# Peptides against a protein of PDB entry 6IDX, part 207

Target 1, 380 residues: chain A of PDB entry 6IDX
Amino acid sequence: KELAKLSADVTFATEFINMDGIIVLTRLVESGTKLLSHYSEMLAFTLTAFLELMDHGIVSWDMVSITFIKQIAGYVSQPMVDVSILQRSLAILESMVLNSQSLYQKIAEEITVGQLISHLQVSNQEIQTYAIALINALFLKAPEDKRQDMANAFAQKHLRSIILNHVIRGNRPIKTEMAHQLYVLQVLTFNLLEERMMTKMDPNDQAQRDIIFELRRIAFDAESDPSNAPGSGTEKRKAMYTKDYKMLGFTNHINPAMDFTQTPPGMLALDNMLYLAKVHQDTYIRIVLENSSREDKHECPFGRSAIELTKMLCEILQVGELPNEGRNDYHPMFFTHDRAFEELFGICIQLLNKTWKEMRATAEDFNKVMQVVREQITRA

## One batch from the design tools (peptide; made by RFdiffusion4, then SolubleMPNN)

Design b2_p21_4_s4 (from b2_p21_4, 13 letters changed)
Fold by OpenDDE base, seed 2:
Structure b2_p21_4_s4 (fold): chain B 380 residues (1-380), chain A 21 residues (1-21)
Amino acid sequence: as target 1 above (380 residues)
Amino acid sequence: SFDERIFKKRRKLQEKVARER
């Protein structure tokens, strides 16, 4: 206990480290010797002292043995462990992951996100915070190929729902530290959208053009009786599609693919449109048809609006920005749905369409409408 | 508290690691 208190002092830490004191602490953990009176209390203070000493940055985290890592991982995996041992073990694992790529690899083999989920279901907010912090550390240190797998593991309805129900909707106020870790988790999750936001559409890619064609099909062919003969010549079809793309509100009516060549928001805007059209088909069709039937110059250009709204949402949510140590603002809404960004887009595009009607806007008012919508979104 | 000190240090470390990524 006194060692754990003194270990916070850099002068004491330096002298204790010079006396190989950390090696003695690691050996105590490695031994696993339960034969000592007050083993749990002694171990909790040992781990506390170890963590305080290592946090001075005098000793490399790579000095820890595989036996030490396995013991710490073991304490996190045990169903009945002292609260202090669990808290210190989670914090030690986080530190190992953050400070060493080699330790990250070893820990990622020993610990699953599934094991950390159990520590989110407890009433102790400090344990929950350490568990989310370790998840964030694993996410930060994951190689690019595994980031999508981790994202998919976060998209596991289970982790999201547990965070929502046991952390965010818990019977306790969210402390600043938990709010920060939730913010970091959101930033890391939104950064997965960055790739799509920065992906230019290839106007020559047939599969990408087929998505635009599917948007047209859902809007216009779903209501048209299949009886209209496919026999009108290729040129009449192209002219028909140009009219349809105009009614969809694309800027380039001849080749809508060109509207998605600008980054941001690139392909992310097309992903949002396709999600809206497939998941909220009635809302999509209503928005498109209400504007396509207007001859009064008060038509809201859906395609242009969806692109600029996607860009605006990326700006508001700071997609591609790094986590800031001073921030603690998180959006509970992003824990309510697996595709929360696309759902937010679906809400905001309806708000935009409503605001456009209320303002009696024309194409010249487009930027004014977007500014009003931005203010509405940022105040909600 | 001890945990508050640890969390404060971890915020800085996470931001550092994020910048090095």
Scores: peptide ipSAE 0.566, ipTM 0.958, DockQ to the pose 0.853
Fold by OpenDDE base, seed 1:
Parts: structure tokens; sequence; C-alpha cells
Structure b2_p21_4_s4 (fold): chain B 380 residues (1-380), chain A 21 residues (1-21)
């Protein structure tokens, strides 16, 4: 207890480290000797002292043994561990992950995000905060090839639902520290959209052109079996598609693929449009047909609007920005759905279409409508 | 509290690690 208190002082820490004191603490953890009276209390203070000493940054985290890592991971995975031991163990693992890539690799083998879910289902907010902080650390240190796996783990309905129901909708106010960790988790999740946001469409990619064609098919041929489209000559078909792409509100109605070559929002806009068309088909068809049947200059160009709205949402949500230590603003809505960005797009595109009608806008008013929609989204 | 001090240090470390990524 006294050691844990004194370890907060940098002068004491320096002297204690010079006496190999950290090695003694690590050996106490490694030994796993449960035979001592008050073992839990002693261990809690040992872990506290170790963490305070290491947080001075005098000693490299790489000095820890595999046995030590396994013992700490064991305290996190064991049922009915003392609250103080669990809190300190989660904090130690987070520190190891953040400070060392080699320790990250070892910890990622010993601990899964699934095991951390149990620590989110508790009434202790500090434990919940440390558990989310460790998830964030694992996400931050994940190699690029594994970042999508971490995203998929977050998108898992279970983890998201547990955070929503036990953390966000808990019977207690969210502390600033938890709000920050939820913000960090949100930022790290949105940074996965950055790749798609910065991906230019290749106009020569047939698979991407087929998606644009599928958007046309869903809007105009939804009742027609694709098998029964008579082989009407290729030229009449191209001219027909140019008209349909104009009715869809693409800027380049001859080659809509060109509208997705600008980054941002690149391919992310096409992903949002396709999601809307497949998941909210009735809403998509209604928006497209309502604007395509208007012979008046008050048609809302869906394709252009979807692209510019996707760009605007990326700007509002700060997609591609790094986690800031001072921020704690998270959006609870992003924990309500696995595809929360695409769902937000689907809400906002309906708002845009409504606002366009209410303003009796023309193509010249486009930027003014987008400004009004931006103000509406940022105030909600 | 102890936890508040730890969390404050972690915020800085997370931001640092994010910048180094």
Amino acid sequence: as target 1 above (380 residues)
Amino acid sequence: SFDERIFKKRRKLQEKVARER
C-alpha cells in the first residue's frame, strides 16, 4: 500500500527502479503464489505500484516476461476476480498494447474482444471504461490487414448491443472518461470509411459499372424480371440508360462512373447509394421516381445529392481525423446499428429531399439547400 | 482519483499512438 502510494512520485520511482524494484514486483505477479493471507489485497497494491512506476516512462514495457503477460491476461479472463485486480490488470494490458508492438502481438493472442464483453456487463463504470480503452488500444495497434477484423468485431451486434444497453443506456450518468473512450471507438470505426472515401472509381471497372446499372434497375425495372428484358439493340439501350442516369440525377449522365472519381467521397458515396437501394428499396424508389417524374425545374438530383451529402457527412463526422485527447463527443446513434453511417445517410438523404421540396429549389439553389441541410444535421 | 489520473495519461498516449500510426 505504501509502495503503491510512493510510486506516484517520480523521485521515488527513479530510486526504486535503480534498485531493480520493478523486477521484484514482476516476480511477485509471475509466481502466482495464492498461499499468502490477504493475497488479493497484496496483488492489487503490487499491480497498482507496477502501473504507477511504469507510467513514469523510465523503463521500457518490453522488459516484461511472457509469464507476466499470461498472469495479467489470466486475471482478466478469470471469473470472480477482485475489482481492483481487474481494473489494474485491464490498465496494464492497455499500457502494454499501446507502448509495444511486440506486446500487442502477444496480448492479441491471449485476449479476444469477446472476452472483454463480460467486463462491459458490470455495474462498475471504471471497469467498463478500462475494457473499452483496451479494445481501443487493440484497434489502434492492429496492423492494417487486421483493422477490418476489429471493425467487424465492433459491428458484431453483440458487442454493439452490450455497449448500447449496459454503457450508454445504463441507469447512471456517463462520466467524461467513458465518453472519451466511446468517442475514440467511434473515431477508429469511422477511419475505416476513409479508405472507401479516398478510393476513386475506375470507370473501366466493370464490377463498379454494374453497381451503377443495378441502381438504375432497382429504380426503374424493379417489377421486371431481369431475364425478360428483350435484347433491344445495344445503341437504343445506351441511349435509354443515358436518360435513366439523367433521371437518377447524376452530373455525368453519359458516364455516371465519372461522378465517383472525385475524392472525397469517392466510392463511399456509391456504397451508400447501393445500401439505400438494397436495404431501404421503397425509400430509394420513392425518392428517385418522385424527382424523375417532375417536368418542372424543381427536380432534386439524387445522384449529385447523394455524393455531396456523403462528402458532407464525412466532413461533419470528421472521417479520417485522429483521436483527440480533449474530445468526448460521441454519437449514441452509431451504437444502434451495425451500418450506422449508411443508415444516417438514408435519414439525411430523405431530409435533403424534403428540404429541397420545401425550399422549391432548383439546380441553382443546390449549394444553398446543402447549407440548410448541414445546419439541420449539426443541430439534431 | 487514481483512475482519473490513469485515464488522463491514456488519452495522451492514445493520441500519440494514433499519430505514429
Scores: peptide ipSAE 0.562, ipTM 0.957, DockQ to the pose 0.858
Fold by OpenDDE base, seed 4:
Structure b2_p21_4_s4 (fold): chain B 380 residues (1-380), chain A 21 residues (1-21)
Amino acid sequence: as target 1 above (380 residues)
Amino acid sequence: SFDERIFKKRRKLQEKVARER
């Protein structure tokens, strides 16, 4: 207890470290020996002292043994552990993950996000905060190939729903620290969109072109009786597709793939359009056909609008920005759906289409409509 | 509190780690 208090002082910490004091503390944890009276209290103070000492940055976190890591991970994985031990163990794991890629790899093998979910289902907001902080640490340190797996784990209805129900909709006010960790989690989740936002469409990639063909198919062939497929003339088909792409509101009616070569929003706009077309097909078809059947200059160009809206949403949500230590603003809406960005796009594209009509806009008013829509989204 | 001090340090460390990524 005295050691834990003194360990906050850098002078004491330096002297204690020079005496190999941290090594003694690590060995106490590694031994796992429950034979001492007041073991739990002693362990809680040992872990507190260890964390305070290590937080001075004098000693590398890589000094810890695999046995130490396993003991700490063991305390987090135990169903009944002292609250103080659990809090300190979560904080130690977070520190290890953040400070060392080698320790991250070892910890990621010992602890799953699924185990951390149990620590979100508690009334103790500090435990919940440490658990989310550790999830954020694992997400931050995840190699690029595993970031999508972390995303998928977040998109898994379970983690998201538990955060929503037990943290955000909990019976207690959210403290600033929890709000910050929720913000960080949200930023890290949005940063998964950055890759797609910065991915240019390859106009020569047939698979990517087939997505644009699928958008056309969903919009125009879903209502057409398959019997009236006009004859096999390749030129008539190309001219037909150019008309369809004009009706879809692409800027490049000849080669819509060119509209997705600009980054941002690159392929993310196409992903949003495809999601809308597949998941909200009736809404998609309605928006496209309502504008495609207009002979008046008041058609809302869906393709152009979808691209610019995707870009605008990325700007509003600050996609690709790094987590800031001072921010605590998070959007609870993004915890309500697994594909919350695409759902937001689907809401906002309907809002855009409505606003376009209400303004009686033409193609010349496009930027004015987008500005009005931006104001509407940012006030909501 | 002890926890507030830890969390404050963690926020800084998270931002640092994010910048190094």
Scores: peptide ipSAE 0.569, ipTM 0.959, DockQ to the pose 0.860
Fold by OpenDDE base, seed 5:
Structure b2_p21_4_s4 (fold): chain B 380 residues (1-380), chain A 21 residues (1-21)
Amino acid sequence: as target 1 above (380 residues)
Amino acid sequence: SFDERIFKKRRKLQEKVARER
């Protein structure tokens, strides 16, 4: 107890470290020996002292043994651990993950996001905050190949729904620390879109071209009896597609793939369009057909609008921004759905289409409509 | 509190790690 208090002082910490005091604390944890009366209280103070000492940055986190890591991970996985031990253990794991890639690898083998979800289902906001902070640390340190797996684990309906229901919709105010960790988690989640946002469409990639063709098929062939597709020659088919791509509102209606070569938003716009077309097919078909049937120059160009809206959403959500220590602004909406960005796109494209109609806009008004839509989105 | 001090240190560390990523 006294050691834990004194360990907050840098002078004491330096002297204690010089006496190999941290090594003694690590050995106490590694031993796992429950032989002492008041073991839980002693362990809580030991972990507190260890964390305070290590947070001076005098000793490398790489000094910790695999046995120490396993003991700390064990305390996080045990259902009946003292609150103080759990809080300190989560904080120690976070520090290990953040300070060492080697420790990250070892911890990522011992701890799953699924185990951390249990610590979100508690009435202690500090435990919830430490659990999200550890998830954020694991996400930050994850290699690029595993970031999508972490994203998928976050997109696991369970983590998202638990954060929404037990943290955000909890019966108590969100503290600044929790708000910051939710902000960080949101930033890290949006940064997964950055790759697609910066991916140019390859006009020679047949699979990507087939997605554009599928958008056309869903919009125009979904209601057409398959019997009336006239076997008209390849040239008539190309001319038909050019008309269809014009009706879809692509800027390059001859080669719509060219509209996705600009980054941002690159392929992310195509992903959003495909998601809308598959998941909200009736909404997609309605938006496309309402504008494709207009001859009054008041047609809303869906393809162009979808691309520019995707770009705008990336700008509003600051996709690719690094987490800032001073920010605590998070959007609860992004915890409501697994594909929250694509769902937001689906809401915003309907808003754009509505705003376009209300303004009686033409193609010349496009930027003005986008400005109005931006203001509507940023005020919602 | 102890937790507030820890969380404040963690914010700086997270930002640092994010910049090094």
Scores: peptide ipSAE 0.561, ipTM 0.957, DockQ to the pose 0.862

Design b2_p21_5_s1 (from b2_p21_5, 12 letters changed)
Fold by OpenDDE base, seed 2:
Structure b2_p21_5_s1 (fold): chain B 380 residues (1-380), chain A 21 residues (1-21)
Amino acid sequence: as target 1 above (380 residues)
Amino acid sequence: SFSERRFAKMRKQQEKVAKEK
């Protein structure tokens, strides 16, 4: 106990490390000595002393043995472990993951996000905070190829639902530390949208053009009597599509792909539009047709509005920002759905369309409508 | 508490690691 307190002092830590004291502590944990296992308090103080000593940065984390890692991972995986040992073990794993790429690789093989779920289902908010912090550490240290897999593991309905139900909707106030770790998790999740936000559409890519054509098909061919056989020549079809792309509210009616060449929001706007059209088809068709039937210059340009709204949402949510130690603002909405960004877009595009009608806006009022919508979104 | 001090260190280290990538 006294060693654990003194280990926080840099002068004591330096002298103790010079006496190989940290090696003695690691060997005590590695040996699984019946003494430490029988006295949970003594083990908790040993782990505290180890962690406080390592926090001075005098000893490299790469000196930690695989046997030590397995013992710590073992304490996290045990169903009946002392709360104090579990907290310190999670904290040690988080520090190992953050401070060493070699330890990250070993820990990522030994510990799954699924094993950490059990530590989110407890009534202890500190344990929950350590578990989310370890998830965040794994996310931060993941290579780019595995980052999407971790995102998919977070998008696994189970982790998100458990965070929502056991952390956010818990019968207790969220402490500042938990709010911070939820904020970090949210930032890391939004950064997965950055690639799509910065991806320019290639106007020559047929697969990307087929998505725009699918938006047109969903809006206009769903109501068209099948009797409009695609009979007349390629030029009439091109002219028909140009009219349809105008009714969809694209800026470039001839080649709508050009509207997605600007980054941000690039392809992310097209992803949002396609999600709306497929998942909320009735809402999409209603918005498009209500504006396509208007000849009074009060039509809301859906395509342009969807692009600028996607950009605005990226700005409001700070997509691509790095996690800041001082922030604790998280949006509970992003834990309610696996496609929460696209669902938010679907709510906001309806709000935009409503606001456009209420303002009796024209194309000249576009920026004013967008500013009013921004204020509405940021106040909700 | 131990946890309060620990969480304060964790948030700093997370930000540091994020900036190094």
Scores: peptide ipSAE 0.595, ipTM 0.963, DockQ to the pose 0.843
Fold by OpenDDE base, seed 1:
Structure b2_p21_5_s1 (fold): chain B 380 residues (1-380), chain A 21 residues (1-21)
Amino acid sequence: as target 1 above (380 residues)
Amino acid sequence: SFSERRFAKMRKQQEKVAKEK
């Protein structure tokens, strides 16, 4: 206990480290010997002292053995571990992950996000906070090729549902530290949208062009039996499609792919449109057909609006920004659905379409409508 | 508390690690 307290002092820490004291603490954990009276209390103080000593940055985290990592991971995986040991073990793992890529690799092999779910299902908000902080650390240290896997693990309905039901909708007020860790998790999740936001459409990619064609098909051919293979006239088809792309509200009616070459929002806007068209088909068709039937210059250009709205949402949500230590503003709605960004887009595009009608806007008012919609979104 | 001090350090370190990437 006194060692754990003194280990917070830099002068004591320096002298204790110079006497190989940290090696003694690590060996004590590695031994796993439960033979001592008050083992749990002694272990909790040992882990405290170790963490406080390592926090001085005098000793490299790479000095830590695989045996030590396995013991700490073992305490996190054991169902009947003392709360004080569990908290310190989670804190040590988080620090190991953040401070060493080598330790990250070893820990990522020993601990899955699925194992941390059990620590989210408890009533102790500090344990929940440590568990989310460890998830955030694993996400932050993940190599680029595994970031999507971490995203998919977060997007797993189970983890998201557990966070929503046991953390956000828990019987206790969310403390500032939990709010911060939820914010960090949200920022890291939004940064996965950055790739799509910065991806330019290739106008020569047939698969990407087929998505734009599918948007047209869903809007205008949804009642037509797929058996009516549109007749062989390639030129009449191109002219027909140009009219349909105008009715969809693309800026480039001849080649809508050109509207997605600007980054941001690049392909992310097309992803949102396709999601709306497939998941909320009735809403999509209604918005498109309602504006396509207008001859009064008050048509809301869906394609242009969807692109600019996607860009605006990226700006509002600060997509691509790094997590800030001072922020704690998380959006609970992003834990309600696996595709919460696309669902937000679907809500906001309806709001935009409504606002356009209420303002009796024309194409000249486009920027004014977008500003009003921005204010509406940021006040909600 | 121990946890309050720890969480404050964790916030700083997470931001630092994010900026180093």
Scores: peptide ipSAE 0.600, ipTM 0.964, DockQ to the pose 0.847
Fold by OpenDDE base, seed 5:
Structure b2_p21_5_s1 (fold): chain B 380 residues (1-380), chain A 21 residues (1-21)
Amino acid sequence: as target 1 above (380 residues)
Amino acid sequence: SFSERRFAKMRKQQEKVAKEK
C-alpha cells in the first residue's frame, strides 16, 4: 500500500527502479505465488505499484515477459476475480498495448474481443471503461490488415449490441470517462471509412462500373418483365444508359464513374448508394423513380445528392480525424447498427429528398438544400 | 481516485499514440 502510493512520486520511482524494484514486482506477479493469489489486496497494490512505476517512462514496457502478460491476461479471463485486480489488469494491458508494438502482438494473441465483452456486461462502469479503453488501444495499435478485423469484431453484432444495451442504455448515467472512451471507439470506427472516402473510382475498373450498372438495373429493370429485351443495337443501349444515368441524377450522365473520381467522398459514396439499393431497395427505387418521372425541373438528382451527402456526413462525423483527449461527444446511433454509417446515409438521403420537395428546389437551389439538410442533421 | 487518475493518463496516451501513427 505504501509502495503503491510512493510509486506515484518520480523521485521515489527513480530510486526504486535503480534498486531493480520493478523487476522484483514483475517476478512476484510472474511467479503466480499462492501468497499473492491468496491476498487480493496485496496483489492489487503490487499491480498498482507496477503500473505507477511504469507510468514514469523510465523503464521500457518491452522488458515485460510473456509470463507476466499471461498472468495479467489470466486475471482478466478468470471468473470472479477481485474488481480491484481486474481494473488494474485491464489498465496494465491497455498500457502495454499502447506503449509497445511487441506487447500489442502478444496481447492480441492472448486476449480476444470476446473475452473483453464479458467485462462490458457488468454493472461496474469503471470496469466497462477499462474494457473499452483496452479495445481502443488494440484498435489504435492494430496494423492496417488487422484494423479491418477489429472493425469486423466491432461490427460483430455482439460487441456493439452489448455496448448499446449495457453501457449506453444502462440504468446509470454515463460518466465523462466512459463517454470519452465511446467517443474514441467511434472515431476509430469512422477512420475505417477514410480509405474508401479517399479511394478514387477507376473509370477503367469493370467491377466498379458494374456497380453503377447494378444501380441502374435495380432502379429501372425491377418492373420490366425480362421478356421485352428489345434487340436494339449497342448504341441504343448506350443512349438508353445515358438517359438512365441522367434519371439517376449523376452529374456526368455519359460516364457516371467520373462523379466518383473526386475525393472525398470517392468510392464511399458508391458504397452507400449500393447499400441503399440492396438493403433498402424499396426506398431506393422510390427515391429514384419519384425524381426520374419529373419533367418539372424540381427533380432531386439522386446521384449528385448521394455524393454530396456522403461528403457532408464525412465532414459532420469528422472522418479521418484523430481522437482528442478533451472530447467526450459520441453518437449513440452508431451503436444501433452494424452498418451505422450506411444506415445514417439512408435516413439522411430520405431527409434530403423530403427537404428538396418541401423547398420546391431546382438544381440551382442544390447548395441551399444541402445547407438546410446539414442543419437538420447537426441538430438531431 | 486511482481510476480517475488512470483514465486521465489513458486519454493522453491514446491521443499521443494516435498522433504517432
Scores: peptide ipSAE 0.588, ipTM 0.962, DockQ to the pose 0.847
Fold by OpenDDE base, seed 4:
Structure b2_p21_5_s1 (fold): chain B 380 residues (1-380), chain A 21 residues (1-21)
Amino acid sequence: as target 1 above (380 residues)
Amino acid sequence: SFSERRFAKMRKQQEKVAKEK
């Protein structure tokens, strides 16, 4: 107890570390010796002292043995662990993950998201906060190739649903610490959109061009009897597609791929359009056809609107921003769906289309419509 | 409390690690 208190002092910590005191603490944990009276209390103080000593940054986290990691992970995996030990063990794991890539790799092998889920299903908000903090640490330290797997693990209906139901919709006020960790989790989730937001379309990539063609197909061929395969020459087909791309509201009617070369929002806008077209096909077709059939100058250009809306949503959601220690603002809506960004896009594009009609907007009013829509989204 | 101090440290360290990437 006294050691745990004194370990917060840098002078004491330096002297204690110079006496190999931290090695003694690690060996106490590694031994797993439950034979002592008051073992749980002693262990809780040992873990406190260890963590407070390591927080001074005098000793590298890489000094920690695999046996120590397994013992700490073991405390997190035990169903009836003392709350004090569990909190300290989660805190140690989080610190290990953040401070060492080597320890991250070892911990990512020993700790499953499933084990952390159990710590979200508790009445103790501090335990829940430590569990989310550890998830955030794992996400922050994940290599780029594994970030999508972490996203998929978050998108796994289970983790987000548990956070939503047991944390956000819990029968208690959300503390500032929990709100901050939820904010961090959202920032890290939105940062997965950054790659697509900054990816330029290659106008020569056939697979990407096929997506634009699929948008055209879904909008215009869904009602056309397959019998009108136009046997007419390649030039008439190109002219037809140019008309269709104009009706889709692309800025470049000849080569819509050029509209996706600007970053932001790059390919993320195309992803949103494709998601809308496939998942909300009736909504997509309605929006496109309502504007494509207008011979009046009041057509809402879907393609241009979708691109600029995607960009606007990225700006509003601060996609690509790093976690800030001072922020605690999170959007509960993003825990309601696995594709929450694309669903938000689908809601906002309908709002945009409605606002365009209400304003009786023309192409000249485009920026004014976008400003009104921004105000509507930011007030919601 | 222990947790309050710990969460304050976690918050700072998370931001630091995010900036180092």
Scores: peptide ipSAE 0.600, ipTM 0.964, DockQ to the pose 0.803

